# Peptides against a protein of PDB entry 5HOI: the designs that were tried, part 97

Target 1, 351 residues: chain A of PDB entry 5HOI
Amino acid sequence: FRYMPFSPAGTPFGFTDRRYLTMNEVGYVSTVKNSEQYSITVSFFDVGRFREYHFEDLFGYDLCFLNEKGTLFGQSKTGQIQYRPHDSIHSNWTKIIPLQAGERITSVAATPVRVIVGTSLGYFRSFNQFGVPFAVEKTSPIVALTAQNYRVFSVHYSQFHGLSYSLSELGTSSKRYYKRECPLPMSLPNINSDMKKDANLDYYNFNPMGIKSLFFSSYGDPCIFGSDNTLLLLSKWRSPEESKWLPILDSNMEIWKMSGGKETTDIHVWPLALAYDTLNCILVKGKHIWPEFPLPLPSEMEIRMPVFVKSKLLEENKAILNKKNEIGADTEAEEGEEDKEIQIPVSMAAE

## One batch from the design tools (peptide; made by RFdiffusion4, then SolubleMPNN)

Design b1_p14_5_s1 (from b1_p14_5, 8 letters changed)
Fold by OpenDDE base, seed 4:
Structure b1_p14_5_s1 (fold): chain B 351 residues (1-351), chain A 14 residues (1-14)
Amino acid sequence: as target 1 above (351 residues)
Amino acid sequence: DDELYEKILSKLLK
């Protein structure tokens, strides 16, 4: 297994010279390779609140985290990090994270009050928004980070124990754990089944964990979106005994329902954020599971717990069609069998 | 594919 740099909703280059370093509800960060340098653009969805900006990257930043106050960049191999406030009133700062031989920065996160760096050896480094260090902690190897205010959601990987997660709060004086290296019930990418398409191999080489994104919901609940296209939410994390992962959306099932029961391989959900009861996402068209350029406008998908079995819905819909035909209801039967939208019962749509 | 994409996109909130 090789630790790769992770950024929330980051995309591979593929066969192109450009990719998204990160994207979320605030905006998207793109990089274009120009010979030995990169051009980075920080773009925003709210163009009235923020102004797009660009700069030349001589370091080859492969890690990024965007928030409402600034953008954190990182270089996984050199240990260089840069924080760029969106407001020109605040100065950019750069720091080198000390790395051991073979150690890499695997993930970075930034809030308006904290900067976090995680490494392939499990070094967890915390800073304030000005790059002043608070602490260094040794954990299991970190593969992904996100943060909201003072809270940090970290994903860890061990070859022996698989995926685990931590939920912590970075106060002024100490780190508090709500969860510490607890098992994460997320499915890993299945190399043998998923890699039959070259496009999936490129994505797996970029992101071996298949974590498309992780974020905090608007309510401050940790969320993760894996390779299975299921959104998991950590419910009741304040109560250790009651805390559980909820599969709040199967995006493959929702695409299947919205298609009228057509299986498709060329429509994908790319997660941005969870706001209230809606997944903010990019609906991707094409062979690649990630958005290309230009970025489509975000869409909102209502969260729905996966309660339905496809086979039962198909059988019920077939039984309804057979009953309509037996009752001698009129000849609008000429719409081809392939275009018959599955009627999902309204009672099943409202829960 | 394009028609199916637009159909799904029309069912999403914007």
Scores: peptide ipSAE 0.521, ipTM 0.942, DockQ to the pose 0.712
Fold by OpenDDE base, seed 3:
Structure b1_p14_5_s1 (fold): chain B 351 residues (1-351), chain A 14 residues (1-14)
Amino acid sequence: as target 1 above (351 residues)
Amino acid sequence: DDELYEKILSKLLK
């Protein structure tokens, strides 16, 4: 296993000189390699609220987190971080995070009030929005971070215990845990099945945990979207005994439903955010599971708990077809059995 | 592929 820098919905370079460092509901951050330098662009979906900006990156930032007030950048090897407010009123700041030999920054997160840095050795470093440090805590190795306001969702990896998560609140005086290094029931990438497609190998080398993104919902619930394309939501996290992970969307099942039951390999969901009852996402077309350039417009996918089994739906549809044939309803020409769209009940189709 | 993509994209909320 190799610790790689993680950013929410970040993409690899692949065979190109450009990639997305991060994307979410606010916008997307791209980087272009220009010889030994990089050009970074911070773009927004709400062009009326925000102005796109760019700058030259001499450090090779490989970590990014975008929020409504600014962008946090990080360099995983050098420990350099930079915060850039979107407005021109607040100053940019830079800091070097002290790293031990072989330590890497693995993830960064920023809110309007907090900056968080996680490392491959499990150093959790917290700062205010101005880069003033609060604390350093030693945890299990951090592989991913997200934050909303004062809350932090952290994903940890141990070679012995697999994936765990923490949910904490970074108050002014102390860190409160709602969850501390609890088991995370997320499927890891299956090298033998997922790697049969060359396009998945490049992504796995970029992101070996298969965490496409993690975010807080609009209601402040931790969400994670893994390599299995299932959106998990942490429900009832305020009540430790009642807290559970809910599979609220199987995006492969939803694509299959929307297709009329056609299996496809060239349509993918790329997660951005969860707003109310809709997954904000990019519908990706092509061999790569990640969006290329230019970025398509975001789409909203209604969340639906995966209560249906494809095989049962196929069996029910076959039974309906057989029953229609027995009733002697005029055989409108049987165009080939293979091209018949599965009638998915309207309650199961996206309206 | 293109037709299927547009069909799915048309069923998503915007």
Scores: peptide ipSAE 0.529, ipTM 0.944, DockQ to the pose 0.686
Fold by OpenDDE base, seed 2:
Structure b1_p14_5_s1 (fold): chain B 351 residues (1-351), chain A 14 residues (1-14)
Amino acid sequence: as target 1 above (351 residues)
Amino acid sequence: DDELYEKILSKLLK
């Protein structure tokens, strides 16, 4: 296992000179290799609210986090971080994070009020939006971070215990835990099944944990989207005893339903954010599970608990077809090739 | 593939 730099919805270079460093509901950050340098572009979905900007990266930033106020960059090996406000009123700042021998920054997060740095040795470093340090805490090795306002969702990895998560609030004077290194019930990438497809090898080498993204919902609930393409939401996290992970969307099942029950390998969901009851995502076409260039427009996928079994839906559709054929013996109605869409019972949209 | 992609994309909220 190697600790790799993680950014939410970041993509590998693959065979190209360009990749997305991060993307979410605000926009997307791309980097292009230009000889010994990189050109970084910060792009936005709301072009009326924000202006795209670019700069030359001499450091080779491999970590990124985008929010509504600025972009945080990090270099995993050198420990350099840079915060760039979107507005020119506020100055850019740069800082070097002290790293031990072999320590890497594994993830960074930024909100309008906090900057967070996590490392492969489990150093959790917190700053304000101006790069003033608050605290350093030693945790289990951090593999992913996201943050909203004062809240931080961290994913940890132990060779002995696998994946765990923490949910914390970074006040002015203290860190409060709502959850502290609790087991994360996320499936890891299955190397033996997934490695048979060359397209998955590049992604696995880039992201060994298979965490495509993590974010907070619009309601402030931690969300994670794994290699199984299931969106997990942490419900009731304010009540430690009632808190549970909910599989609120199986995106493979939703693609299968929307296809009319066709198995496909060339259509993928790439997660951006959860807004209310919709997953903001990129619908990716092609062999690669991640978006290429140019980035398609975001789409919204309604969240639905994965309660349907494919076999049952196929049996029900066969039973409906057989009943239609028993009734339709007398009417030569050219009911055209109405796309054999699996009618999803509407009844499950109301819980 | 392209037709199936557009079909799915048409069912997503934009």
Scores: peptide ipSAE 0.497, ipTM 0.935, DockQ to the pose 0.762
Fold by OpenDDE base, seed 1:
Structure b1_p14_5_s1 (fold): chain B 351 residues (1-351), chain A 14 residues (1-14)
Amino acid sequence: as target 1 above (351 residues)
Amino acid sequence: DDELYEKILSKLLK
């Protein structure tokens, strides 16, 4: 295992000179390699609220986090970070994070009020939006971070204990934990099954944990989207004894239903955000599980708990088709090849 | 492949 820099919904270069550093509901950040330099572009989905901007990157930023007020950049090896407000009123700032020998920045996050840096040795560093430090805490090794307002969702990795998570609130005077290094029930990438295609090996080398993204929902619940393409939501996290991870969407199952029960290997869901009851995502076409260039428009996928088994749905559809054919044997009506829509049972509303 | 992608995309845009 190697600690790699993680950014939410970031993509590898693959065989190209360009990649996405990060993407979410606000927009997407791309980088293009030109010799020893990089050109970074910050693009937005709401072109009425924000203006696209670009700059030359002399440092080779490999970490990024985008929010509604600015973009945080980081370099995993040198410890350099830069915050760039989207408005021209606030100044950019740059800082060097002190790193030990072999230590790397593994993830960065930014909100309008906080900047967070996590490292491969488990140093958790917090700052205000102006880069003024609050605290340094020693945790288990950090592999991923996201933040919303004052809240931070962190994923940790130990060779002995596997994946864990923390949920904390960064007040002005103190850090509060709601969850502290609790077990994370996320499936890791299966090298033997998934790595049969070179494209999956390239993604595994870029992101060994298979965490495609992590974010907070519009309601402020921690969400994680793993290599199994299942969206997990942390429910009832305010009550430590009642808190549980809910599988709220199997995106492979939803693609299968929407296809009319066809198996496909060239259509993929790439997660951006969870807004209300919809996953904001990119529907990716092709061999790579990640979006290429140009970026397709975002789509919305309704969340549905994976309570159905494919085999039962196929048996029920065969039984419905056989009944229709038994009734239709007496009337020679040339009813055309109407798309055999699988009757999706009414989703039980999540209580 | 293309037809299946457009079919799924059309269901996500409804």
Scores: peptide ipSAE 0.490, ipTM 0.933, DockQ to the pose 0.839

Design b1_p14_5_s2 (from b1_p14_5, 7 letters changed)
Fold by OpenDDE base, seed 4:
Structure b1_p14_5_s2 (fold): chain B 351 residues (1-351), chain A 14 residues (1-14)
Amino acid sequence: as target 1 above (351 residues)
Amino acid sequence: SDELYEQIKEKLLK
């Protein structure tokens, strides 16, 4: 097995000189080979909020993470990372992550408050947004990272134990685990069945875990989209005993239904984000399961599972809170109520 | 097919 650099929704070069380093709900980062150099472009879906920018990459960045405040780049072999704020107010910074012999950066993540680096030896390195280090932890080998605010979703791989995941919060003083190296019930790519097409072999060589993307939902739930094109959501993660992965969307099945039951072998979902009850995605056409250039506009695929209940329950709770505020009840809103997990009724999880 | 892709895309935009 070979650890490969992972970035959320990153694409291979294939037979081209260009690829997407990452993409999500904020935008997409592309890189183009130009001899020994690369030209990187950071593009945004909200062109009114952000301006596209580009730069010459002399390092060959193969890791990327995009957020609303900046872009984190990494070079898996050299250990170089660079953070580039989208605004011109904050300066870019560069750092070298010390790597052992044969160690690679396998994933990077960045939020407005944290930078995270994961390695093939399982070193988990945390920094603030300015590249000031907090801690180094030794975990199982990290294969993927995503982060939202202070929360980190990490995927780990062991040859003996398969896939595991952790969910942690990176406070100022300490790392808290909600989940620590728990089994991840995601199917790995089936080399024998799926690799009959050369295009699938190229993708497998780029991403041997088949993790197309991982992200936090708009509700802060960890999500993962595997090679089976199923969106998994971690529910009840605040309750260690009740926490479970929910298959909230089979994207192949939804495309098949939308086709009227026709063959859809050349139509693929490429995941970007989960916003409320919709999977933000790129609908891909062609032999490759990943988007080519130019990038199609994102599409929204409605999810049928209990996250739709969370949106309604949040709206209902907001409406109840607004009514209480209008009635002038001095309910000290304990600042802790916003982080209460919405209980999904068991009945709606069984339909 | 191109037509099938556009038909699916139109359903995702509604």
Scores: peptide ipSAE 0.481, ipTM 0.931, DockQ to the pose 0.495
Fold by OpenDDE base, seed 2:
Structure b1_p14_5_s2 (fold): chain B 351 residues (1-351), chain A 14 residues (1-14)
Amino acid sequence: as target 1 above (351 residues)
Amino acid sequence: SDELYEQIKEKLLK
């Protein structure tokens, strides 16, 4: 098995000189081969909020993570990482991650407050947004990372146990685990069935795990989108015994329904983010399962989950909180109330 | 088909 550099929704070069390093709800990062160099462009969907920028890459960055404050780049072989704030007020910084012989950076993630580096030997390295190191932990080999605020969703691979996941919080003083190397019930790419199409072989060589993307939902729930085009959401992750993966969207089935039951072998969903009850995605047309150039505008695919119930329960809970505040109950606003998991009634989870 | 792609894209939320 060969560890490949992973970035959320990253695309292969294929037969082209260009690819997407990463894409999400914020935007997309592209790289173009220019002889021995690369030109990187950071583009945004909200052109009113952000300005596109580009730079010459002399290092050949093969890892990327985009957030609302900046872009993290990494080179899997050399261990070089670079953080580039979108705002010119903040300085870029570069660091070399020490790698052992044969070790690779396999994934990087960045939030406005944390930078995370994962490696093929299972080294988990944490930094602040300025590149100041917090800790180094040894885990099972890391194959993918995403992060939101202080939370990190990591995917691990073992030759003996397959895929596992961790969910952790990187506080100021310590790392807390909500989940630690628990089994991930995601199907791996089926080499024998899928390799009959040359286009699938190119993608498999780029991403052997078939993880198209992973992200946190707008509600802070870990999500993963595999090669089976099923969106999995980790529900009840604050309750270790109640935690479960929910198949919240079969995107192939939804495309099939929208087609009126026609063949849709040339239409693909490419995941970006989960916002409330909608999967933000690129609808891809063609032989390749990934978006080409130019990038189509994002589309929203409605998820049938009781996330409508979560939104409605959030509004109802806010309305109850506002009514309690109007009734003059001097309940000390413990800073911890925003992080209460909204319990969805079992009756509403069955539709 | 191109027509089927556009028909699906029109049914997605924008």
Scores: peptide ipSAE 0.461, ipTM 0.926, DockQ to the pose 0.516
Fold by OpenDDE base, seed 3:
Structure b1_p14_5_s2 (fold): chain B 351 residues (1-351), chain A 14 residues (1-14)
Amino acid sequence: as target 1 above (351 residues)
Amino acid sequence: SDELYEQIKEKLLK
């Protein structure tokens, strides 16, 4: 296994001179290789709110995180990071993260109030938006980061324990954990099954964890989209005992349904964000599972709980109703149609 | 299929 630089929804170069460093609901960051240099473009979906900008990259940034206020760049080997506000009112800043021999920056995240750097040795470094350091913590090796406001979702990897996650809040004086290195029930890429398609080998070499993206939902819930094309949401994370991962979307199943049950082996979902009950995504066509150039317009996919989870919730709800009826509560059993889509109650995500 | 892709894309935009 090799620690590779991870950015949310980042794409490989493949056979081209260009790739996406990152993309989300705000926009997309592209880099083009020009001899020994790179040209970076920061583009936005809301062209009325933001102006596209570009710059020459002499460092070869391989890490990126985009938010509504700026873009964080990182170089995994040198430890250089740069924050570029979208507005010219605030100055760009650059910093070198001290790395040990063989240590790499594996992921970076930025919010309007925090900058986070994670490394292959498990150094978690926190800064304010101006690059002033708060703390350095030693954790298990970090493979992915995302952040919203003061909250950080981190994914860790151990050769012995596989994937774990942490959810933390970076206050002014202290770090609070809601979850600390808990098991992450995400499937890793299966080399033997997935490598039968040449296009999957290039992606695996770029991203060996198969984490296509991770983000916070509009409600502030940690979300992860793996190589199995299933969207996982961490529900009830405020209640340690009740916290659970919910498979809220099987994107392969939804594409299959929308096709009318046709073969869809050349159609792929590329995740951007979760807004309320819709996955903002790029619908990708072709051999590659990632978007090429030009970037298609984003699409909205309604979240649908997989049938196996729907059936279990129906059984649990029937068992609760039967227990209420045994207690002699005159709850009129509305024979609500069995076919009502059990939407994940928005309350289960927001609590 | 190009037609199938456009058909799915149109369903996601509605």
Scores: peptide ipSAE 0.469, ipTM 0.926, DockQ to the pose 0.620
Fold by OpenDDE base, seed 1:
Structure b1_p14_5_s2 (fold): chain B 351 residues (1-351), chain A 14 residues (1-14)
Amino acid sequence: as target 1 above (351 residues)
Amino acid sequence: SDELYEQIKEKLLK
């Protein structure tokens, strides 16, 4: 196994001189190889809100994270990171992350208030938006990161335990864990079955975890989209005992239904973000499971629970309703602000 | 097919 640099919805070069470093709901970052240099372009879906910009990359940035305020770049081998605000008011900054022999930056994330660097040795490094360091923590090896505001979703890999995840909040003085290295029930790419197609081998070599993307939903729930094209959402993460991964979308099944039950082997979903009840995605056509150039316009796919899980969720929701009705007899529980976690409506389970 | 892709894409834009 080899740790590879991961960025949300990043694409391989394939047979081309260009790739996407990252993409999400804000936009997409592309890099083009120019001899020994790279030209990076930061593009946006909302062209009225943001201005596209480009620069020459002499370092060969292989890590990227885009947010509404700026773009974080990283070089996995050298430990160089650069933050570029989208506005011209704030200055760019560059930093070198100290790496041990054989250590790699495996993922980077940035919010308007935090910068996070994760490594192949499990070093979790936190900074403010100006690159001032807060802390260094050692965890299990980090393979992917995303962040929203002060919250960080980290994916870890151990040869003994497989995939795990953490959910943490990076306050000003301390790190809080909601989840710490808990098992992640995501399927890994099957090397033996899928590698018969050259395109799948190229993608596996680029991303051996098969994590196409990870993000926070618009409600602040951790989401992950694996090689099985299933969107997993972490529900009830504030309640350690009730927290579970929900398979809220089988994108292959939805594409199959939309086709009228035809073969769709050349049509793929590439995830960008989850906004409310819709997966913002690129509908990809071709042999490659990832978008090529030019990037198609984003599409919205309604979230739907897979039929095989619908029955189980209906039983769980009935059991929860029955428990609420048994407890509801004695305590005037103050209606504290119902922290709006995505409860998958029972209606989505019925069709 | 191209037609199937456009048909699906139109359903996702509605």
Scores: peptide ipSAE 0.482, ipTM 0.930, DockQ to the pose 0.574

